# Ledger of designs, part 105: peptides against a protein of PDB entry 3PUK

Target 1, 227 residues: chain A of PDB entry 3PUK
Amino acid sequence: ERGLKSVVWRKIKTAVFDDCRKEGEWKIMLLDEFTTKLLSSCCKMTDLLEEGITVIENIYKNREPVRQMKALYFISPTPKSVDCFLRDFGSKSEKKYKAAYIYFTDFCPDSLFNKIKASCSKSIRRCKEINISFIPQESQVYTLDVPDAFYYCYSPDPSNASRKEVVMEAMAEQIVTVCATLDENPGVRYKSKPLDNASKLAQLVEKKLEDYYKIDEKGLIKGKTQS

## One batch from the design tools (peptide; made by RFdiffusion4, then SolubleMPNN)

Design b2_p13_4_s1 (from b2_p13_4, 4 letters changed)
Fold by OpenDDE base, seed 2:
Structure b2_p13_4_s1 (fold): chain B 227 residues (1-227), chain A 13 residues (1-13)
Amino acid sequence: as target 1 above (227 residues)
Amino acid sequence: MYTPKEIEEFFSQ
């Protein structure tokens, strides 16, 4: 069995590092909270050095300009991360880096994409969505990055119903990214709980999987696999 | 909604 960590790392190598690789060129890599956890789970600093990354920086922190180097932004498509990126390239005189390569871990909302286009288009050499929104833990185990998921999913307060749905949608989306990464279209299995959260989540996952594979570039609808 | 291809092509030189 190929470990999930190795699969994720191979995906990142292909989708991110190989995509922007230039022989003999070093880049600064900017990470946010999620991608820090993601890379920490599936690689070592030595691995990143081999991929041409000289320094890793936290996108949320104030950083000194390194104007002669290009930057690789491996970040989530959130307002916070995007705003930090935009600050790095907000003015011609205050650009932190020579140019930017942006790789989002998920679909970038149109609002954020439009904001990037309007402000920093000339500084961006590449922008890609790679759809890895989970943290690999074990060979076949992963964790989801959904804040307060446990609280809202198991809240008995009906006022939290709308938030519960949002959380479940986010969880379902992240599960689909696992399936996409593994190139699997699994049959969803679940055990019902008192609040029937598992059933609802399963339905959301199935629907999103169908949507994902319908839009697949090759138009290939894969059959259900046992997993 | 922008497609992944549209996003990639927009900044491709």
Scores: peptide ipSAE 0.359, ipTM 0.891, DockQ to the pose 0.667
Fold by OpenDDE base, seed 3:
Structure b2_p13_4_s1 (fold): chain B 227 residues (1-227), chain A 13 residues (1-13)
Amino acid sequence: as target 1 above (227 residues)
Amino acid sequence: MYTPKEIEEFFSQ
């Protein structure tokens, strides 16, 4: 039985690296905070070299142009990461790289996608959503990347209620990406006490799972599986 | 909302 890390790496290899591979071509890969953690959890630098990546760079940092090389952006669909990408290619006079391949770890909001289309369309060779928004830790174990989740979910302050809902929504979305990666539609089980957070999160996950399988690439509705 | 396919095809050459 293959561990979760192996499954995640295989998914990234096929969905990202194989998708943009060209014989004899090397690329610079741009990562954000999440994808740095993700790749670190499931591969080594030697693996990336084998996939045609010569250098990895942090998208948030100021970088020197390498205009003769194409760039592979493996990033989350956030305003921060997208803004950094736009800085690289948004200027008509100076582009950081020859061209861009963009792979988002999750659903890209229309607002961000429209912003990209309006400014950088000529520089982009590929844009794809791969839906991996979790970090594998051990076999069948993963962590979610939701900042301050514990703080807001367990805050007794009513003023945090709106933020709590946003956090739970984000967690539910990331759990769905795990299910998508594993090709499973699990029955959601939880413990409700002492707080109702688990119940609310379970409901969100179930709803999102239903939506995902209805609108997947094949338009198929998959039955529930046991996990 | 854009579908995954629409996003993928928009920049594909």
Scores: peptide ipSAE 0.399, ipTM 0.905, DockQ to the pose 0.702
Fold by OpenDDE base, seed 5:
Structure b2_p13_4_s1 (fold): chain B 227 residues (1-227), chain A 13 residues (1-13)
Amino acid sequence: as target 1 above (227 residues)
Amino acid sequence: MYTPKEIEEFFSQ
């Protein structure tokens, strides 16, 4: 009941399901690769049924239209997921669903947001960013999902320095989403040897945490917590 | 970037 999994589930319940819930209404939920893993880690199908989800579908797969039902898109803000969404609503006469509620797991880039605005604005009832970009494993364990993180972080090739920086930024963002979800501003601890990656990541996390709490919804600056 | 508020306001129905 308690632990990171339950916290994540409660966050999703509050930020997603409670936000779009209408009494007596069932929705189809569209998931991508990340959110499939995320939900699988912290809930059961029965939990989703209780939240008014009748069916979960993979956004990447071909799906038959269910035009009488609204769709809940719980997806990462990636070109792939967004493109799949756009295909579902691109044609006025062939919309797969009645309407869409979109909940992104992270900040949606302006480019993707603009594409959505230009193509499907009338079909969208809600669009929010909920900032959950990690997979809970245990009570205090989570996994980051950053493509090629291992390769670039540990690459001896100096030509990968720029890409390494991008990966480090992405990792730092995901760590901040964990902190936000847990409502914590932890003191960052790391093992600096043998590489400087941990130190660099720690610095990025600290910076992003500062930024987050300075511009959070409550306008609060929290002191460091112990984690 | 669009602020969360801007995003929500744009699509609010």
Scores: peptide ipSAE 0.384, ipTM 0.903, DockQ to the pose 0.674
Fold by OpenDDE base, seed 4:
Structure b2_p13_4_s1 (fold): chain B 227 residues (1-227), chain A 13 residues (1-13)
Amino acid sequence: as target 1 above (227 residues)
Amino acid sequence: MYTPKEIEEFFSQ
């Protein structure tokens, strides 16, 4: 059985590095908080070097321009990360890099996409959404990048109900990305609790899985497997 | 929402 880490790395290699690979070309790779954790969980710096990455930079930090090099942005589709990208290319006269390849870890909201189109379209050579919005921990364990998930999911305050739903939605989406990465359509199992958050999450996952496989890249609808 | 394909095609040069 292939460990989740190896599967994730293989997915990234195929979806990102192989996609933008040019012979003899080195790129600067820009990471955000999530993708830093993601890559750290499934690869080594030597692996990235082999994929043509000369240096890794944090997208949130102030960086010196390297105008002769293309940049690979492997980032989450968040306002913060996108804003940092836009700052790198927003000025016509002072672009930090030669060009950009953007790979989002999840679906990019239309608002962010439109913002990118309006500002930096000429600088972008590639933009792709890859569905990896989780951190592999062990062969069968992963963590989700959902801020304050614990707080809202377990809050007894009814005023947090709306936010709780948003959080669960985000969690469900990320779980679906795991399934997509693993090419599996699991039968969701959960342990019932008084608040039954697990049941709600399970329902969301099931719904999203159905939607995903209806429009799967391969046009395949898979039966449920054990999970 | 833009489809993944639409996004890819838009910036494909």
Scores: peptide ipSAE 0.398, ipTM 0.904, DockQ to the pose 0.687

Design b2_p13_4_s2 (from b2_p13_4, 5 letters changed)
Fold by OpenDDE base, seed 4:
Structure b2_p13_4_s2 (fold): chain B 227 residues (1-227), chain A 13 residues (1-13)
Amino acid sequence: as target 1 above (227 residues)
Amino acid sequence: MITPKEMEEFFSQ
């Protein structure tokens, strides 16, 4: 059954767990708010154990060092998550773990990447971006992790226009990750009334899809699929 | 834009 949850899990398994797997090695996995929800939506603890994860911890919490174990950071590329990571490895004397494997759920901004690079590059064994910035709810339903999206999208205050655009772009990017995960280039359908938000979002998604497939590593320009 | 490959190369040193 090719439900969205199964597809997401398979992608995570391939892109994250298989990538850093070493025979006989157990890792501690650090999750942030988004990735906690993401993994909770598409796997069970037993699945994580099978992938060599012995313990999962919240990256935002103060944690005791486990210096003999490597850590798998599956986190969003946000300042908050990155700062927590940096606290774990920023001091030579206070490294919480033996080494780090970092997998970002989306594109990591250069500013954050450079910050990581400057502070703890020697501790990092892997750093990759995986394009999964959505939470599967059902076989064909997903949610986006965009804070205050509702507020900015539906705010009548003109002063929020710029923020609305940022939110719309973020949503569009996350939708594109769904399409990428499904390996689809869908035609976007929307309800235009009562507000133009859906139309604007649709346009952004279409544009970003075009951009994504132009730069797709597979070199395959996909035509529009039936959605 | 830092490519995944570039990221890997950097952290593999």
Scores: peptide ipSAE 0.027, ipTM 0.498, DockQ to the pose 0.614; fails the geometry check
Fold by OpenDDE base, seed 3:
Structure b2_p13_4_s2 (fold): chain B 227 residues (1-227), chain A 13 residues (1-13)
Amino acid sequence: as target 1 above (227 residues)
Amino acid sequence: MITPKEMEEFFSQ
């Protein structure tokens, strides 16, 4: 199947599961809200079992320790998800799992990365960014997961201008991950009326695409975080 | 596709 869902699954399989696979080894997989939606959109439970995942757990919930098993964290680079990870490994006496493999759906900010490095570095076997920050709906349709996007994009209150910019940046980044996943650098089309939101978003996407492919050509894309 | 119900079952275990 040549649909967007199959492309996304193949990318996850290659970037995440193949990267940490060990023959005969089962892992516990921790998901957050976004990655739960992402995986539910492009795979089945049987697919995850075939990739060596025995149990899927919600990272936000309190969980009992399984100290003999390694954990695969497939999570978004948010303070909430990172804080939950840190609770699992932050205490020497209270490690929930044997070790951690971390795969972020997008670029992890330096502040969050440094926080992880300072507290849990010895427990981490792998940390990687895979650049999938969208939900495939159909073969040619995807959705963006940006909280409060509608409110800030259409708010008449000038005090929300700074928040609108943040939301626009987040949406543009997610669109670029779609293009990267499809290995495409498309022209951007938009409808300018009645608001200039579409034009602003288009400009951000074009700029980010240019930056992405320039960096890729120079081999500077942080593919593997150095262990 | 993993249905919302299936995912909830995974997380409730």
Scores: peptide ipSAE 0.021, ipTM 0.506, DockQ to the pose 0.023
Fold by OpenDDE base, seed 5:
Structure b2_p13_4_s2 (fold): chain B 227 residues (1-227), chain A 13 residues (1-13)
Amino acid sequence: as target 1 above (227 residues)
Amino acid sequence: MITPKEMEEFFSQ
Protein backbone atom coordinates (compact mmCIF):
# COMPACT_ATOMS: atom_id res chain seq x y z
CA GLU B 1 0.00 0.00 0.00
CA ARG B 2 1.27 3.44 -0.99
CA GLY B 3 -1.35 5.75 0.41
CA LEU B 4 0.77 8.78 1.21
CA LYS B 5 3.15 8.14 -1.68
CA SER B 6 0.24 8.01 -4.09
CA VAL B 7 -1.21 11.24 -2.75
CA VAL B 8 2.13 12.99 -3.07
CA TRP B 9 2.67 11.72 -6.60
CA ARG B 10 -0.82 12.74 -7.63
CA LYS B 11 -0.27 16.22 -6.26
CA ILE B 12 3.06 16.57 -8.07
CA LYS B 13 1.53 15.27 -11.27
CA THR B 14 -1.29 17.79 -11.10
CA ALA B 15 0.63 20.78 -9.82
CA VAL B 16 3.84 20.35 -11.81
CA PHE B 17 3.64 18.03 -14.79
CA ASP B 18 0.09 18.76 -15.90
CA ASP B 19 0.71 22.46 -15.41
CA CYS B 20 3.55 22.63 -17.93
CA ARG B 21 2.65 19.76 -20.24
CA LYS B 22 2.58 20.33 -23.96
CA GLU B 23 1.62 17.61 -26.37
CA GLY B 24 4.61 15.98 -28.01
CA GLU B 25 7.10 18.02 -26.02
CA TRP B 26 9.88 16.49 -23.96
CA LYS B 27 11.64 18.35 -21.17
CA ILE B 28 14.80 18.03 -19.16
CA MET B 29 14.08 18.03 -15.45
CA LEU B 30 16.44 19.65 -12.97
CA LEU B 31 16.37 18.45 -9.37
CA ASP B 32 18.15 19.40 -6.19
CA GLU B 33 18.97 17.19 -3.23
CA PHE B 34 15.53 17.33 -1.65
CA THR B 35 13.45 16.89 -4.79
CA THR B 36 15.64 13.98 -5.86
CA LYS B 37 14.74 12.24 -2.62
CA LEU B 38 11.12 13.27 -2.94
CA LEU B 39 10.59 11.91 -6.43
CA SER B 40 12.54 8.73 -5.72
CA SER B 41 10.17 8.07 -2.83
CA CYS B 42 6.95 8.32 -4.82
CA CYS B 43 7.64 7.51 -8.47
CA LYS B 44 9.78 5.63 -10.97
CA MET B 45 11.54 6.77 -14.09
CA THR B 46 8.79 5.21 -16.18
CA ASP B 47 6.34 7.52 -14.45
CA LEU B 48 8.46 10.52 -15.34
CA LEU B 49 8.73 9.38 -18.94
CA GLU B 50 4.97 9.27 -19.12
CA GLU B 51 4.94 12.87 -17.91
CA GLY B 52 7.22 13.99 -20.73
CA ILE B 53 10.58 13.93 -18.95
CA THR B 54 13.35 12.49 -21.10
CA VAL B 55 16.27 12.96 -18.72
CA ILE B 56 16.94 14.38 -15.30
CA GLU B 57 19.90 16.42 -14.15
CA ASN B 58 21.30 17.49 -10.82
CA ILE B 59 21.02 21.26 -10.64
CA TYR B 60 24.18 21.52 -8.53
CA LYS B 61 26.38 19.87 -11.15
CA ASN B 62 27.92 21.39 -14.22
CA ARG B 63 25.84 20.42 -17.21
CA GLU B 64 26.20 20.65 -20.93
CA PRO B 65 23.77 22.92 -22.73
CA VAL B 66 20.79 21.39 -24.49
CA ARG B 67 19.55 24.55 -26.08
CA GLN B 68 16.77 23.01 -28.14
CA MET B 69 14.93 21.66 -25.09
CA LYS B 70 12.95 23.35 -22.36
CA ALA B 71 13.82 22.68 -18.75
CA LEU B 72 11.59 21.89 -15.81
CA TYR B 73 13.11 22.98 -12.51
CA PHE B 74 11.61 21.23 -9.51
CA ILE B 75 13.67 22.65 -6.69
CA SER B 76 13.71 24.00 -3.16
CA PRO B 77 13.49 27.76 -2.69
CA THR B 78 17.07 28.13 -1.47
CA PRO B 79 19.80 30.55 -2.50
CA LYS B 80 21.91 27.62 -3.67
CA SER B 81 19.29 26.18 -6.02
CA VAL B 82 18.29 29.62 -7.27
CA ASP B 83 21.89 30.54 -7.96
CA CYS B 84 22.33 27.36 -9.98
CA PHE B 85 19.25 28.24 -11.99
CA LEU B 86 20.53 31.75 -12.57
CA ARG B 87 23.78 30.35 -13.94
CA ASP B 88 21.71 28.47 -16.50
CA PHE B 89 19.69 31.49 -17.64
CA GLY B 90 21.42 34.58 -16.30
CA SER B 91 21.98 37.56 -18.58
CA LYS B 92 25.74 37.16 -18.34
CA SER B 93 25.81 33.57 -19.54
CA GLU B 94 24.67 31.61 -22.52
CA LYS B 95 21.35 29.94 -21.81
CA LYS B 96 21.66 26.21 -21.27
CA TYR B 97 18.08 25.47 -22.27
CA LYS B 98 15.38 26.93 -24.48
CA ALA B 99 13.17 28.06 -21.60
CA ALA B 100 12.40 27.29 -17.98
CA TYR B 101 9.46 26.15 -15.91
CA ILE B 102 10.15 26.60 -12.20
CA TYR B 103 8.29 24.84 -9.42
CA PHE B 104 9.34 25.47 -5.84
CA THR B 105 8.62 22.95 -3.10
CA ASP B 106 7.71 25.70 -0.63
CA PHE B 107 7.24 29.43 -0.23
CA CYS B 108 9.95 31.31 -2.06
CA PRO B 109 11.13 34.50 -0.35
CA ASP B 110 10.53 37.73 -2.23
CA SER B 111 14.24 38.41 -2.29
CA LEU B 112 14.83 35.27 -4.33
CA PHE B 113 11.88 35.95 -6.60
CA ASN B 114 13.13 39.44 -7.26
CA LYS B 115 16.58 38.13 -8.02
CA ILE B 116 15.15 35.73 -10.59
CA LYS B 117 12.91 38.35 -12.17
CA ALA B 118 15.70 40.87 -12.46
CA SER B 119 18.01 38.43 -14.20
CA CYS B 120 16.07 36.14 -16.51
CA SER B 121 12.33 36.80 -16.46
CA LYS B 122 12.05 36.45 -20.24
CA SER B 123 13.29 32.87 -20.11
CA ILE B 124 10.71 31.76 -17.56
CA ARG B 125 7.42 30.34 -18.81
CA ARG B 126 6.10 29.44 -15.38
CA CYS B 127 7.04 29.99 -11.75
CA LYS B 128 4.92 28.33 -9.07
CA GLU B 129 5.06 27.22 -5.44
CA ILE B 130 3.84 23.67 -4.71
CA ASN B 131 4.14 23.34 -0.91
CA ILE B 132 5.54 19.81 -0.52
CA SER B 133 8.49 19.63 1.85
CA PHE B 134 8.48 16.07 3.17
CA ILE B 135 9.42 12.55 2.06
CA PRO B 136 6.71 9.89 2.09
CA GLN B 137 7.90 6.54 3.44
CA GLU B 138 4.70 4.51 3.55
CA SER B 139 0.95 4.96 3.71
CA GLN B 140 0.99 6.96 6.94
CA VAL B 141 4.67 7.65 7.55
CA TYR B 142 6.92 10.42 6.27
CA THR B 143 10.34 11.84 7.00
CA LEU B 144 11.64 15.38 7.06
CA ASP B 145 14.66 16.74 5.24
CA VAL B 146 16.24 18.85 7.97
CA PRO B 147 20.00 18.50 8.16
CA ASP B 148 21.44 17.78 11.59
CA ALA B 149 18.00 17.78 13.18
CA PHE B 150 18.89 14.97 15.54
CA TYR B 151 22.08 16.65 16.66
CA TYR B 152 20.57 20.01 17.46
CA CYS B 153 17.39 18.64 19.02
CA TYR B 154 19.29 16.46 21.45
CA SER B 155 22.45 18.49 21.96
CA PRO B 156 23.12 19.31 25.60
CA ASP B 157 25.22 22.28 24.56
CA PRO B 158 23.38 25.51 25.37
CA SER B 159 25.24 27.28 22.59
CA ASN B 160 23.09 25.30 20.15
CA ALA B 161 19.82 26.72 21.50
CA SER B 162 19.36 29.17 18.65
CA ARG B 163 20.15 26.50 16.08
CA LYS B 164 17.72 24.13 17.74
CA GLU B 165 14.99 26.73 17.38
CA VAL B 166 15.72 27.12 13.67
CA VAL B 167 15.58 23.36 13.21
CA MET B 168 12.29 23.13 15.08
CA GLU B 169 10.78 25.84 12.91
CA ALA B 170 11.92 24.08 9.76
CA MET B 171 10.48 20.78 10.94
CA ALA B 172 7.18 22.40 11.85
CA GLU B 173 6.91 24.00 8.44
CA GLN B 174 7.51 20.68 6.72
CA ILE B 175 4.91 18.94 8.88
CA VAL B 176 2.39 21.59 7.88
CA THR B 177 3.08 20.80 4.23
CA VAL B 178 2.11 17.19 4.97
CA CYS B 179 -1.16 18.36 6.44
CA ALA B 180 -1.75 20.66 3.50
CA THR B 181 -1.00 17.84 1.06
CA LEU B 182 -3.47 15.58 2.83
CA ASP B 183 -5.95 18.44 3.22
CA GLU B 184 -6.07 17.93 6.96
CA ASN B 185 -6.06 20.18 10.00
CA PRO B 186 -5.35 17.70 12.77
CA GLY B 187 -5.21 17.94 16.50
CA VAL B 188 -1.53 17.37 17.17
CA ARG B 189 -0.51 14.53 19.50
CA TYR B 190 2.93 13.96 21.00
CA LYS B 191 4.99 12.19 23.64
CA SER B 192 6.89 14.67 25.79
CA LYS B 193 9.34 12.44 27.69
CA PRO B 194 12.20 12.73 28.32
CA LEU B 195 12.76 16.13 26.66
CA ASP B 196 10.28 18.82 25.72
CA ASN B 197 11.26 18.70 22.05
CA ALA B 198 8.04 17.00 21.01
CA SER B 199 5.96 19.48 22.97
CA LYS B 200 7.77 22.44 21.45
CA LEU B 201 7.42 21.02 17.96
CA ALA B 202 3.73 20.30 18.53
CA GLN B 203 3.12 23.88 19.61
CA LEU B 204 4.87 25.20 16.54
CA VAL B 205 2.87 22.89 14.28
CA GLU B 206 -0.41 23.89 15.93
CA LYS B 207 0.37 27.55 15.50
CA LYS B 208 1.37 27.16 11.88
CA LEU B 209 -1.69 25.06 11.12
CA GLU B 210 -3.91 27.73 12.62
CA ASP B 211 -2.26 30.34 10.47
CA TYR B 212 -2.41 28.20 7.36
CA TYR B 213 -6.08 27.33 7.73
CA LYS B 214 -7.38 30.67 8.94
CA ILE B 215 -8.66 31.22 5.44
CA ASP B 216 -8.98 28.40 2.95
CA GLU B 217 -9.21 28.74 -0.83
CA LYS B 218 -12.86 29.71 -0.47
CA GLY B 219 -12.25 32.26 2.25
CA LEU B 220 -13.59 29.97 4.97
CA ILE B 221 -12.09 28.72 8.20
CA LYS B 222 -11.32 25.01 8.04
CA GLY B 223 -12.23 22.99 11.12
CA LYS B 224 -10.14 20.37 12.86
CA THR B 225 -9.77 16.88 11.39
CA GLN B 226 -8.44 13.63 12.86
CA SER B 227 -4.82 13.39 13.80
CA MET A 1 22.58 13.63 -17.94
CA ILE A 2 20.86 10.79 -16.16
CA THR A 3 19.29 8.47 -18.70
CA PRO A 4 16.05 6.57 -18.18
CA LYS A 5 18.03 3.42 -17.53
CA GLU A 6 20.17 5.08 -14.91
CA MET A 7 17.11 6.61 -13.33
CA GLU A 8 15.36 3.28 -13.08
CA GLU A 9 18.28 2.01 -11.10
CA PHE A 10 18.30 5.12 -8.98
CA PHE A 11 14.59 5.07 -8.22
CA SER A 12 14.46 1.36 -7.50
CA GLN A 13 13.51 0.88 -3.86
Scores: peptide ipSAE 0.019, ipTM 0.489, DockQ to the pose 0.021; fails the geometry check
Fold by OpenDDE base, seed 1:
Formats: sequence, C-alpha cells, structure tokens
Structure b2_p13_4_s2 (fold): chain B 227 residues (1-227), chain A 13 residues (1-13)
Amino acid sequence: as target 1 above (227 residues)
Amino acid sequence: MITPKEMEEFFSQ
C-alpha cells in the first residue's frame, strides 16, 4: 500500500509540476509557511530538482529580482501570501520574475482572486487550486494546520463558542481534502466523551463529504467506502 | 524528506 506521503506527492507532482513543466526550463519556487511544511513532509530536494526547480524561496522574505526566470508560487490562499505575491508583480517596474504560475492549496476567495486579477493578470501564466490542506505524517496519519485549534476546542470560556465553531469548520474542510486526495468517501468514527467536539466534527465532515461528492469533478455521486 | 534545517538553508540563499 502506498503511504499517504506518496499519494500526496503524486498529487502535487501531477497537479502542479506536470501542469507547468517545460522541457529545459528551470523555475524559482516560492513557498509560504504551510506549503513549506507540506513539501518537507512528502518529498526531498532531489525530487524538486527533477521537477525543474532550481531554487526555493520564502515568499515572506525580501528577495532579489531574477527577471529572466519564471516563478512557481505554491502558496495558501491567505491575505498575507497574496500580498507578498502582489509585491512581486504589482508594478511593471518592480517585477521580480519573468512570469508567475500560481497554485493554491485550497479555495481562493473571490476577493483575493479579484485583487490578483486586477493587479497582475498579464504576468500570470497559470492560476489553479489543488485542494490539499493537510500535512501527511505517516502512512495513515496526518495533521491539520489550524491555528489555535486546541485552545478554542478545549476552552472552558463560553465566549469562545463562536470561535470554536469556526475552527471546527476549518478542520472539517481539511479532513475532506484528505478524503478527496485518497479518493475515499468513508464512514466517520469518533470517541464521544468527555466533550462533544468529536461528534460535532464528525457531523461536519459527513455533511461536507456529501456536498463534495455531489459536485465532484466527474459530476457523479460516490457511495460510501468500507474504510 | 526535506529537513527543517535544509529548508532554512534554501530560504537563506
């Protein structure tokens, strides 16, 4: 059985690297905090070299222009990452790279997308969403990168109830991306006590799985798997 | 797997 790491790498290779690969062309790759963790978990530098990546850069840092090279942005759809991208291409005189390929790890809100389109559409060769919002740890283990999830889920303060719901929604969305990556529609199992967190999360995941497979890429409804 | 140290070295270039 191919481990979760291998499946994630294969998906990234197909959705990102194969999509923008040109024979003999090298690219600079820009990563944010999440995608740095993601790639570190499922590939080696040698793998990236084989995919035509010569240099990896942190999108948050000040970088020297390399105007003759194209840039591959593999980033999360956050205001912070998008703002950094816009600084690279927002002005004709300040373009750091020859052109951009953008791959988002999740759904990019229309507000952010419109901001990109309005500022630097001519510099963008590709803009896609690849739907990977989790970090593979082992063959059957993954982690979710939801800020302050532990704090809000286990906070005794009733004033945090609204924030807890937002965190639970975000976690459920990321779990659905795991199922989508594995091409599975599983039955959800959970431990109920001492808190109702697991039950609530399970319900959210079930609902989101149903919604996802009703509108899947093939337009077909996938039945429940035995996992 | 790319180690955190290796990633830091790449980002420092």
Scores: peptide ipSAE 0.023, ipTM 0.513, DockQ to the pose 0.023

Design b2_p13_4_s3 (from b2_p13_4, 5 letters changed)
Fold by OpenDDE base, seed 3:
Structure b2_p13_4_s3 (fold): chain B 227 residues (1-227), chain A 13 residues (1-13)
Amino acid sequence: as target 1 above (227 residues)
Amino acid sequence: MTTPKEMEEFFSQ
């Protein structure tokens, strides 16, 4: 079996780089914290060069305009990353790049998507969700990137109950993206002691897997694609 | 233009 890292890279290559490839064209690639970790885990610098990336930049940093080049944004669908993108293209007079290709690692909420459409739709050549929201560590091991997950899952404070649910939903979504990437619908196993968190998470994963594959069977397109 | 060394530094952050 091909290692998880190889599978993830192949998916990114097909879903992102092949999707926006133009012969002889080089792009600047913008990464956030998560996608920096993701690409670092599954590819080399030489791989990115072969895919037509001449420069990689951190989306959070202040960057000088390169108005003659198109930009490839490979980012998480978070307010922080989206706001940074909007600063690059929000003003007609201050566009940092020629055009944008946006690839989100997960489902982009309607609120963020609407914000993008309202401000800089004319600059966007592609907007797509690719559903990879985990970090491959080894061939059969991955990690989830959910901020403050430990704190909210194990907090004894009842006031954190709502936040705990949000965190568990996010974790479940990321696990489902692993399964989707591997084209698997596994049975979920967990250890219930000492807290019921594992049981609750397992139920969420099972439900989301069911929903995911039901949609696939109906031939419905998952996610958003805008050109 | 980003050199291979600069790219490596970026991913090591």
Scores: peptide ipSAE 0.023, ipTM 0.526, DockQ to the pose 0.021
Fold by OpenDDE base, seed 4:
Structure b2_p13_4_s3 (fold): chain B 227 residues (1-227), chain A 13 residues (1-13)
Amino acid sequence: as target 1 above (227 residues)
Amino acid sequence: MTTPKEMEEFFSQ
């Protein structure tokens, strides 16, 4: 059964593990909070071992150097995760690993990318965006990694309006990554009551889907698929 | 926004 979990795993396998795979080479994999949840939702440790991962470490923790091994960073494009990466490779004398392969779960902001290029370019063998910013829960259920989404979406305080918009945008972007992962351009359904949040989110998703498929690497403008 | 291709090209050096 092609559940969402299986699709996500296949996507990660193709986009990340197959991309950096070298025969006979083992890597240390660095995960952040989101990617830990993501991988835990769609694979087992045995699966990662089969993909040449010997050790999984939390990027946020202080880690001992393993200078003879290359590191696979599967992380979110956040300042926190990027800063941790930069600490691993920021100084020539303090490189924790032999080299880095970086795979971001979403579009990396230019500011973060430029920061990486400026400080660690020689240590990086790959840097890609794979556009998986959701966590599959069930075959057709996923969750979004948007901090405080509930608070801002349902806050009655008008001062939070701008924050609400940011949250809605982030949610919409993550939903689009689901659609991209599934290769779907769905019709969006929502419950409009009691608040208009669902309607607003739906509109954002539809707009972003349109934008995404306009720039689709496959050059295919997809029509609406079954919801 | 930096494209994935641009990222790859930069770090493939």
Scores: peptide ipSAE 0.031, ipTM 0.643, DockQ to the pose 0.643
Fold by OpenDDE base, seed 1:
Structure b2_p13_4_s3 (fold): chain B 227 residues (1-227), chain A 13 residues (1-13)
Amino acid sequence: as target 1 above (227 residues)
Amino acid sequence: MTTPKEMEEFFSQ
């Protein structure tokens, strides 16, 4: 039993692959740094083949055009990943693929979304956000992908206080995506010593969970689950 | 172009 890995894979399969699947159609899949780690943690290449993926490519690398095939972009909503996508579809002469399906791992800022719409809206068949911003490690363990989190959380330099807050917010957001994926609203537990980092993070997570379930797709507030 | 074999090797790490 793969536990959390199976849950994550099931969510990706339903939200991404089942959403864009067409019988007999193969797609090229484009991944960034985060989604490469995500898929490697919860599936095998054989699983992707069964979902109609013939080739996987790194979005950051130079790639040969395959103009007769559609592309599935499973990427983070970052300027770097979006810029790479725009290079693939930004002009009629530069189109590398027949069409694009885009699935973001998290909320895409309006600024990035507007850039996409302005440049290549006619080439896009799907554009969705799936809310998965963590890496499953074990049945009950996951890893957050927040650059330099350790450095900023444990830095003794007071000048890093503002950066520490930004990192804490990012970590809290990713933890909420885990809870959303598991359909849970848990009580948060933490170890308070030696630093107050865990307490601050817990408070941010609780606040974000409340906000998330207040605006849930069903418009219903979910009560606290047993943890 | 990354082949299925190359990706399988990568995911097995």
Scores: peptide ipSAE 0.019, ipTM 0.512, DockQ to the pose 0.021
Fold by OpenDDE base, seed 5:
Structure b2_p13_4_s3 (fold): chain B 227 residues (1-227), chain A 13 residues (1-13)
Amino acid sequence: as target 1 above (227 residues)
Amino acid sequence: MTTPKEMEEFFSQ
């Protein structure tokens, strides 16, 4: 199937699993709320086993140490997820795992990155950012993970205007990750009524797409595609 | 801002 789910899985396989794969080595994989949903949407446990994952653990839960095994952290770049990671490796004597491979689903803020560097850099074998901040639902349908998006976008309270803007920016960034994953620069279409939310979001997406492709890894400016 | 390249260079072992 050439659906969005398969594309997402292929990207994760290439960017995450292939990147840290060692022959004969099994890893424990740590997931947060978002990446649990993400992987659940595009793969099965059997797929993860084939990629050398023996056990999947929730990063937020208390876990028993498995000091002889390396851990693969596939997590969002949030303070909560990072703090959980740091608890696993913050103590020299009480490391939960042998080493860590970290893959963030999006850009990791400098504050979080610096916190990681300061505390457990010696335990980290790889740290990369991938660009997947959406949940594939259907072949051409996805959902975004932006907390309280509905509330702020449709709030009648003017005091929420600044928060609404932040939420829209976050949504736009996630939409750009979809486009990046699909290697597309689409013409954005939207329904403008009854609120201007869709128009504003579309403008943000277009702007961010332009910025993304101008500064992409390949230095290539892609024209608009039909989507 | 820390780039992916900088991140990789720092943690590559």
Scores: peptide ipSAE 0.030, ipTM 0.629, DockQ to the pose 0.682

